# Peptides against a protein of PDB entry 9IZ0: the designs that were tried, part 162

Target 1, 345 residues: chain A of PDB entry 9IZ0
Amino acid sequence: ITCLGSNGHTYKQLVKGGNDDLRQDAVMEQVFEQVNGFLRSYRKTSQRNLSMRTYKVIPLALKTGVIEWVQDTIPLGEYLDSAHKVYHPKEWSLSTCRKLIAEKQMEDLETRLKVYDLVCRHYRPVFRHFFLESYADPVQWFTTQTNYARSTAVASVLGHVLGLGDRHGQNILIDKTSGEVIHIDLGIAFEQGKKLPVPECVPFRLTRDVVDGMGITGVEGVFRRCMEFTLETLRREEDSLLSVLEVLRYDPLFSWLISPLRRMKKQKMQLENFNQPESGNITTDASRDPKIQRNNVSGESEAERAILKVRQKLSSTLSVEASVGELIRIAQDPSYLALMFCGWS

## One batch from the design tools (peptide; made by RFdiffusion4, then SolubleMPNN)

Design b2_p18_3_s1 (from b2_p18_3, 11 letters changed)
Fold by OpenDDE base, seed 3:
Structure b2_p18_3_s1 (fold): chain B 345 residues (1-345), chain A 18 residues (1-18)
Amino acid sequence: as target 1 above (345 residues)
Amino acid sequence: EEEEERKKLIEEMLKLVE
């Protein structure tokens, strides 16, 4: 839908209809606005203009809402598929890589690591070319690459702390004007993604292409330092952040439990990311819901566990530098990336 | 209305931590 604003500007808006509860996305955007307040209050983060990029989500009803269409953006995965065909036309297709990983999904870790290494050798990173081809001016190139590394660092810390799941190349937008990342589809938070059939094993997305966009210094430049400053700010504001999350504990609109419909939709998206739609009527017999003994975990018991996990992630037991170092190590570990549906790019 | 009530409750909770 295109709406005319009271300011005379036309805004494209995505109307999600059907079973998509946008209230989760709207709540997460409000949490990011509060965190952006904390990032503006501290000198180390404010001087670098560190922020989580937000977008407007207006829930209209229980299962319908309007999402702001983020102008001048491209999905990371769309750019990477296009760029890989241009820069590496003799390498494997994305579909070939996905197929090989999917065929070995049920194999042991050693076999999955061998397949992941094979895919990585036949599908090289290309995301550095986004900055080189989009910005002819060296100052714009350097500024946008710096903004990318900064925004990715903030999103990585917040993604870890808040347990944001399902951070794949279609849920990450790149702003073509600033180089900043914008995370969309925030319907899985507080590690609920670990309950999916393909559990998320990494704290945030730090694949080879995500690193290639940071330029020659990779993770050891602006990215690491901005992660450290962001985590330092969140540790200082621990009580404030936990108080915001306690409000959500009692919010009847916020679901601490992944809805069966969202779980099925995300499970289907994970499967569709493996299969190109050949037109075969795979009647997924929805009757094989594995009897996951839903222990009647009250939403309150899940909220309490989620808040406890946030507190544990903000613990000052390790230095900021040691904590960030370990997060970067885990996010790049082949033993976790080989378990992902798309850990190579 | 519910978003404004939540925003107000967040602002009240933040004032209790300050």
Scores: peptide ipSAE 0.031, ipTM 0.608, DockQ to the pose 0.014
Fold by OpenDDE base, seed 5:
Structure b2_p18_3_s1 (fold): chain B 345 residues (1-345), chain A 18 residues (1-18)
Amino acid sequence: as target 1 above (345 residues)
Amino acid sequence: EEEEERKKLIEEMLKLVE
């Protein structure tokens, strides 16, 4: 919809209707706003303007709300599919790569690694071209690539700590003006991504194209250092972050578990992306919601387990450098990426 | 309203940690 603001400006807004609980997105945005407060208070992060890019979510009901339309953005996956056709027209299509990976989804790790390596050889990274195409001025190019690496580092640490799932290329927007990443559709958090039909095995998205966007230094430049400063800030503010999450423990409207409906929707999207190009409005008649007696006791026990996992991820047992080094290693490990729905780009 | 109550409760909880 387009709304006229009280200031006379027109704003585009996305109305989401259906089974997506926009309250979870709104809560996660509130957590990000608090974390952005911690990042502004700490010298090492404030000097670099480190932030999680946020967007406004207004939940109107249990299943409806208004989301801010983030202007001048493109989904990472949309850019990558377009750019790959331009720069590598003789390589495999995204559909061919998806098909080969899924045909081997039930095979052993060794077979899946061989197919992943084969796909990687026939589908090369292109995301560096986003910065080269969009920014003719070398200073703008360097600034936007730096902003991309910084924002990706913050999002990677927060995504790991909060256990954000469903981090596919359509849920990561690139701001065309700043080069910053914007994470959307935050309804899979606290490691509920491991309960998807294709379990998420990586702490955050650090695929070959995500790395290619960082330029010639890859992960070893701005990205690693900004991850370290972000994790150092979150460890310092552990008690504050846990107190913010404890407020959510007592919110009867916050779902610490993936909804059965959202799980089914993601399962259908993973299956239907094989066969149909049609943008059909699937009006699923959601009339038979079984009365899930939310036993309050089950929600509280899941919240406690989620908070305990956040505390464990903030543990000072390893140095910040060692912890970040291990996260980067795991996020790039072919043994995990070969298990993902789209681990090659 | 629920979002504003949650913001206030977060601010109160943060003041208990300072």
Scores: peptide ipSAE 0.032, ipTM 0.647, DockQ to the pose 0.014
Fold by OpenDDE base, seed 2:
Structure b2_p18_3_s1 (fold): chain B 345 residues (1-345), chain A 18 residues (1-18)
Amino acid sequence: as target 1 above (345 residues)
Amino acid sequence: EEEEERKKLIEEMLKLVE
């Protein structure tokens, strides 16, 4: 839809209807706005214009809302699939890679690592080409690649600290004008991604293509330094950030747990991406919900556990450099990426 | 309404930490 704002500007908006609770997204965007305040107040982050790109979310009902349409964006996964076909037309298809990973999902780590390595050799990174194709001017190319590395660094630190899940290539948009990343679908937070059918094992998405977009330096230079400055800011503002999260503890609309419905939806989407679309009408007869023992873990106890985990991630026990170094190492570790749904791109 | 109430509560909690 297109709405006329009170300022006389027209805004394109995406109406989501159906089964998505946009309240989680709206709350996480409010947390990002507060963090953007901290990033603007701190000299090291302010001088670099470090921010998490936000978008407006207006929940209208339990299953409907309006999202700001981010213009001039492309999903990372859409670009990568297209670019891979152009630059590496003799390599394996994304569907072939997904199938091979899926066929070995229940195997041991050694077997999964061998399959991951095999997939990586037949599906090479291409995301560098986004910047080379989109920006003919060398200054614009360098500026947009720098903005990409900066925005990815902020999103990586925040994604780790807040335990953002479901960071697949369709939930990460690239702004074609600035090169910045925009994270969407924020309803899996506080490490609830570990409860997905394919558990999330990495602190943030730092796949080979995510690194390839940083250019010749990869993670070294702009990305690493911007992660360090972002983490330094969040450690400084620990009490402020925890106070923001304590407000959410008592918010009856905020769910600290992944909803069974959202978990089932993500499970279905994972299965549909592993299985070729055989046109089988799987009438999932919803009748056999096994008695998931509702461990009546009060929403309060999960909130307290989540806040404690945020505090632990902000601990000054290690230097900022050591903490960032470990996060980058884990996010690139083949032993974790081989366990992921799409860890190769 | 709920977002504005949450925003006010966040602003109040932040003022207690400053």
Scores: peptide ipSAE 0.074, ipTM 0.705, DockQ to the pose 0.015
Fold by OpenDDE base, seed 1:
Structure b2_p18_3_s1 (fold): chain B 345 residues (1-345), chain A 18 residues (1-18)
Amino acid sequence: as target 1 above (345 residues)
Amino acid sequence: EEEEERKKLIEEMLKLVE
């Protein structure tokens, strides 16, 4: 839909209709705007223009809403698939890599690590080419790559602290103008990604391609420093951030738990990405209800646990540098990446 | 309305922490 704004500008709007609870996205965007306020208040973050890129979400009903059309963006996964075919035409296809990882999903960690390493050797990083192709001017190249590393650092800290899940390459947009990342589909938060059929084991997405986009310094430059400054700011504003989250505790419309329907939808999408379209009537016999122990943990008790985990992640028991160092280590650890749906790219 | 009320409630809660 194209809407005329009160300012006389025309805005393209994406109307999402479906099982996506846009209220979860809207709430998380509101939390990000508050965090952006904190990042603007401190010299170390404000002088670097550190922010989580946000987009407008207007929930219209339980299953419908208007999302701001983020112009001049591309999904990270779409760019990487296209660029990999150009730069490495003799390497394995994304579908081949996915198939091999899937075939070994139920195997032990040692077997999964061997398959992950094999996939990594046949699917090399290409994301540095985004910046080299898009920006002919060296100053623009350096600026946009710096903006990418900065925005990825902010998103990585916030993604960890808020326990943001489902961070696959289609849920991360790249702004082609600024080089900044834009995270979409925010309805898997507070570590509910660990309850997915393929559990998320990393604090944030820091795959080889995500690192390749940072340039020659990788994580050991702008990225690490901007993570440190972001975490320092969030630790200072802990009480303010927790107060924002306490408001959500009393919101009857906010779901602290991943809905069974959303979990099933993500399960189907994960499985459908594994099935080539063989025309077989897979009657998914819905009769194997995994005993969802409805632990009737009141929504309040899950909110309390979520807030407690946020507080624990903001703990000053370790230095900012030590905390960021450990997060970067875990996010790049092959033992975790080998467990991911797409940990190689 | 609910989003504006939530935003106001967040702003009030933030003022209690300042």
Scores: peptide ipSAE 0.006, ipTM 0.376, DockQ to the pose 0.015

Design b2_p18_3_s2 (from b2_p18_3, 12 letters changed)
Fold by OpenDDE base, seed 4:
Formats: sequence, C-alpha cells, structure tokens
Structure b2_p18_3_s2 (fold): chain B 345 residues (1-345), chain A 18 residues (1-18)
Amino acid sequence: as target 1 above (345 residues)
Amino acid sequence: EEEKKLKELIEFALKKVE
C-alpha cells in the first residue's frame, strides 16, 4: 500500500497477513533501536556510525500488520543466486547443492563434511561482485564495502547476543545505496533456531559469501574490530539491555518460544526448498498421547532462561577480543556449517 | 498504541537503571 503521511509525503508500506507474528518483529526492532542508542552513546561505536539497521513494523493483529517498505534493497540470497549464474555458469545450481546437502542430512559428520566441501568446490563465493558491479568509483566501492563489513559486524554480535535464528539469504537484505545489511523476519530469537528441524549451530551467518563481501581482508580488520567495539558497548550497557528484555518478560504477546505453527511452517519450507519428495508417511505422530505432560514451563520460566542466556553471552570472563575471536571461529567452522540448511553461501 | 506503550515501558525501565 501507499500511505499519505500528515507531512504530505507518500510512504510505501507492505501489508503482511497470514501466520507471521509481526509483534515479535516489532518488539525486536524496538530492542535494536535501544541498542542503537547505546552504540550512538559510546565513542568507539559512534565514531564508526555503528548501528543495526531497523525498519518500522506496526502489528495490527496477532497475524497482520504493516511493515515499512525498505527501498533500494535486495535479498542477499536473490543477489547470490543471480550472480552465481553469471560468474560461475558451469558450477552447480543452488537446487543441486541443497539436494546434495539434504540427501546427507542424516549421515555422520565426516560424510556431511565431504559433501559440504564438494558443494563448496562447485559453488564458489561471488558476493564481492555486488560491490564491484554497483560501485564503479573506487572510493564509493571501498566506502560501501566498509559499511557492509560494519553493519554485518553489528548484526552478528547483536544476533548472537539475542540468539536470532533463521538468518538465511532471504531474511538478510542488502541496501544497494549504503551496502548495509537489514535483517528481517525476526520471529526466531533467543536461540529458538536450535529447535528448527535443521538446528542452527552457528552464532550468526558468516558463510563464504558473507565473508567474500568484506573484500580482500575478509573477517580481519573492519569486521573483527567492529564486532569487538559492538560487544564492548553491549557489555558496558548490560544492565540497560537486560532491563529492556525484562520489560518484554511482562509482554503477554511476546513469544519466548518458537510457536508450533511457525515450526511447522519452517519445516514445510525446508522440505520444499530441499525438493524432498513428501514421503506421504509423515505420519503426524501428533497422535502420540497428549499425556506427555507438557510441563507448561511457564512462559515466565522461558523468559528467565532467555535473559540468563543473554547475560551469559555478555560475560566478561573472556576478553572482548577472545570472545569475538571464538565467535568468528565457530561461525566459519565447516563442522558447524556442514550441518546447516545453507552453510556454503 | 501498543507499540507506543511498549516504548514508554522500555524508556521507563531504562530510567530505573540510571
């Protein structure tokens, strides 16, 4: 829709309906705006204009809302699929890569690593070309690539701390003007991505294409240092961040757990994206006796566990450098990426 | 209104930590 603002400006907005809880997105965007306040207040982050890119979400009902139209963006996955066809037309299709990974999803780690390596050799990184194609001026190219590395660093730290899941290439937008990343579909948070049919094992998305977009230095230099400054800011503002999350503990509409409906939707999307034939014997073993006491672990107990996990991630037991170094290592580890839905790009 | 109210609650919580 296009809305006329009281200021006489026209705003494009996306009306989203269905089973998507836009309230979760709206709440996470409010948390990001508070974190952006902390990043603006701290000298090391403010001097670099470090921020999580936000967008407006207005929930109208549990399943309906209005999202700000993010202009001049492209989904990372859409760009990568197009760029791979252009730069590597003899390499495997994304569908072929997905199929091979899915066929081995139940195999041992050694077999999954061999298939991951095979996929990686036949689907090489291309995201560097986004910056090379879009910015003919070397200063604009370097500036935009720097903005990408900075925004990815903020999103990586914040995504780890808040336990953001479902960070696939369609849920990460690239701003074509600034090179900044915009994370969308925020309804998998507080490590609920580990409860997906294909569990998320990495702290954030740092795949080969995500690294390729950082240019010749990869994760070194701008990205690593911006992660360190972001984590240092969040550790300083721990009590403020936890107080924001405690407000969410009392929001009766905030979901600390992945909803069964969202889990089923993601399961279906994963199966469809892998072209796995519906073996018609997905017996909905929903007929297993409802007498498994759903210990209604009160939504309060899940909120408390989530907040405790955020506090643990902000712990000063390790230096900022050591903590960031370990996060970068884990996020790039083939032993984790080979287990992911799409760890190769 | 709910978004505004949640923002006001967040701002109120932050002012209690200061």
Scores: peptide ipSAE 0.025, ipTM 0.563, DockQ to the pose 0.015
Fold by OpenDDE base, seed 1:
Structure b2_p18_3_s2 (fold): chain B 345 residues (1-345), chain A 18 residues (1-18)
Amino acid sequence: as target 1 above (345 residues)
Amino acid sequence: EEEKKLKELIEFALKKVE
């Protein structure tokens, strides 16, 4: 829909209907706005204009809302699939890579690592071409690539600290004007991604294409340094951030847990991305729902555990540099990436 | 209205830490 704002500007808006918890997205965007306040107040982050890119979410009902249309964006996964076909037309298709990883999903780590390495050899990074194609001016190229590395660093720290899950290439938008990343579909937070059928094993998405977009320095430069400054800011503002999260304990509509319905929806989407449309009547015999013991852990006890994990991630026990170094190591570790749905790109 | 109340509660919580 297109709405006329009170300021006389026309805004395109996406009306999202369905089982998506737009209230959870709206609450996470409010948390990001507060974090952006902290990033603006701290000299090291403010001097670099570090921010989490936000978008407006207006929840209209439990399952319906209006999302701001982010103009001039593309999903990272859409760009990468298109660019890979152009730059590497002799390499494997994304569907072939997905199929091979899926066929080995139940195998041991050694077998999964071998398949992951094989996929990586036949699906090379291309995301550097986004910047090379889009920006003919060297200053604009360098500026937008720098903005990408900065925004990815902020999103990586926040994604780890808040335990953001489901960070696949369709949930990460690239702003074509600034090169900044925009994270969408924030309904999997506080490490609930570990409860997905394919558990999230990395702290944030730092795949080979995500790194290729950072240019020649990869993670060693703007990205690492901006992660360090972001984490330093969040450690400084720990009590403020925790106080924001404590308010959410009293929101009876905030979901600290991934709903069974959302798990099933993500499971189906993961499975449908593996099934070619063979017209077989898969009677999903819904009868073998493993008795997920509803540990009726009170929503309060889950909120407390979530906040405790945030506090633990902000611990000053390790230096900022050591903490960021370990996060970058884990996020790039083949032993974790081989376990992911799409860890190669 | 709930979003506004949540924002007001967040702003109130932040002012207690200052």
Scores: peptide ipSAE 0.027, ipTM 0.559, DockQ to the pose 0.015
Fold by OpenDDE base, seed 3:
Structure b2_p18_3_s2 (fold): chain B 345 residues (1-345), chain A 18 residues (1-18)
Amino acid sequence: as target 1 above (345 residues)
Amino acid sequence: EEEKKLKELIEFALKKVE
């Protein structure tokens, strides 16, 4: 829908209805606003204007709401598909790469690594071109690339700490004005993505194209340092962050469990990312939901486990530098990336 | 109203840590 604001500006808004629980997205945006408060309070993060980009979510009811249309953005995956066709027209199509990974999804790790390497050789990174083609002025180019690396670092730390899943190229927007990343569809939090049919194994998205957007230094320099400063801030504010999450523990309307419907929707989206729409009525007989033993884990027990995992991720047992170093290593490890539906870009 | 209540609860929780 398009709404005219009282200020005379027209706002595009996406109305979601049916089974989309926008309350989870709204709650996660409120958590990000608090974290942005912490990032503004500390000199090391404030001097760099470190923030998680937020968007407005207005839940109208339990299953309906309005989301802000983020203006001047493009989905990362849309840009990458277009750019790969321009810069590497002789390489494999995204569809070919997806098909080969999907055909081998049930094979052993060694076979999946060989297929991942083959796909990587036939589908090279291009995301550096976003900054080169969008910003003719060298100062704007450098500023926007720096903003991208900073915002990606904040989002990566928060993604790990809060267990944000489903961070694929359609759920990451790039702001064309600032170069900052905007994460959308925040309905999978607190490691609930590990309960998907294709489990999320990486702490955050740090694929070859995500790294290529950081320029010649890759993960070294701005990105790594901004991750370190963000994690240092979150460790200092651990008690404040945990107190915010404890409020959510007692919110009866916040779902600490992925609903069966949401799981099915995310499973379909994972499968549709592999299949081009051949118009075949795949009557997926919904009756063969394997009895995933609903261990009747109360929502309270899942909330307690989620908060405990956040505390564990904020542990000062390792230095900030060592912790960030390990996170960057794991996020780039081919043994995890080869298990993803799209780990090559 | 629920968002307002959640915000008030968050602000109350933060004031207890200070």
Scores: peptide ipSAE 0.028, ipTM 0.589, DockQ to the pose 0.014
Fold by OpenDDE base, seed 2:
Structure b2_p18_3_s2 (fold): chain B 345 residues (1-345), chain A 18 residues (1-18)
Amino acid sequence: as target 1 above (345 residues)
Amino acid sequence: EEEKKLKELIEFALKKVE
């Protein structure tokens, strides 16, 4: 839909209908705006314009809402699939890679690591080409690659702290103008990604292509330093951030748990992406709402556990540098990436 | 209206920590 704003500007809006909990997305975007306030208040983060890119979500009903269409964006996964075909036309297709990983999903870690390594050798990183092909001016190239590394660092820290899940290449947009990342579909938070059929074992997405987009320094330099400054800011604002999350504890409509319907939808999408790699926009009309009695007592206990887990992630027991170093290590560890749905790209 | 109310609650919670 295109809406004319009261300011005379036309805004493209994505109307999502169906079982998408757009209210959870709207709440997470409000948390990101508060975090962006903290990032603006500290010199180390404000001097670098560190922010989580946000988008407006207007929930219209329990299952319908309007999402701001982020103009001039591309899904990371869409770009990577296209770029691999162009730059490595003799390598394996994304479908072949997915099939081999899926066929070994029930095997031991050693077998899964061997298959992951085999896939990685036949599907090489290409995301550096996004910056090289899109920006002919060296200053614009350097600026956009720097913005990418900065925005990825903020999203990585914040995604870890809030336990954001489902960070696949279709839920990460790249802004073609700024090089910044925009995270979408925020309905899996507070480590509920561990309850998916393929459990999420990494703190954030730091796959080989995500690193290749940072250029020759990879994680070393802009990315690492911006993670450190972001984590330093969140540790200073721990009480403020926890107070924001405590407000959500009293929201009877906020879901601290992944709904069985959303879990089944994500399960189906994972299975369909294993069996049919070209499956575009599947509007799955899942019409049967079983009246799951939300036991209110379970919601409060899960909110308390989530808040305690956020507090633990903000602990100053380790230095900022040591904490960031360990997060980067885990996010790149083949032993975790080999267990992921698409850990090679 | 709920989004506005949630924003007001967040701002109120933050003002209690300041």
Scores: peptide ipSAE 0.025, ipTM 0.591, DockQ to the pose 0.015

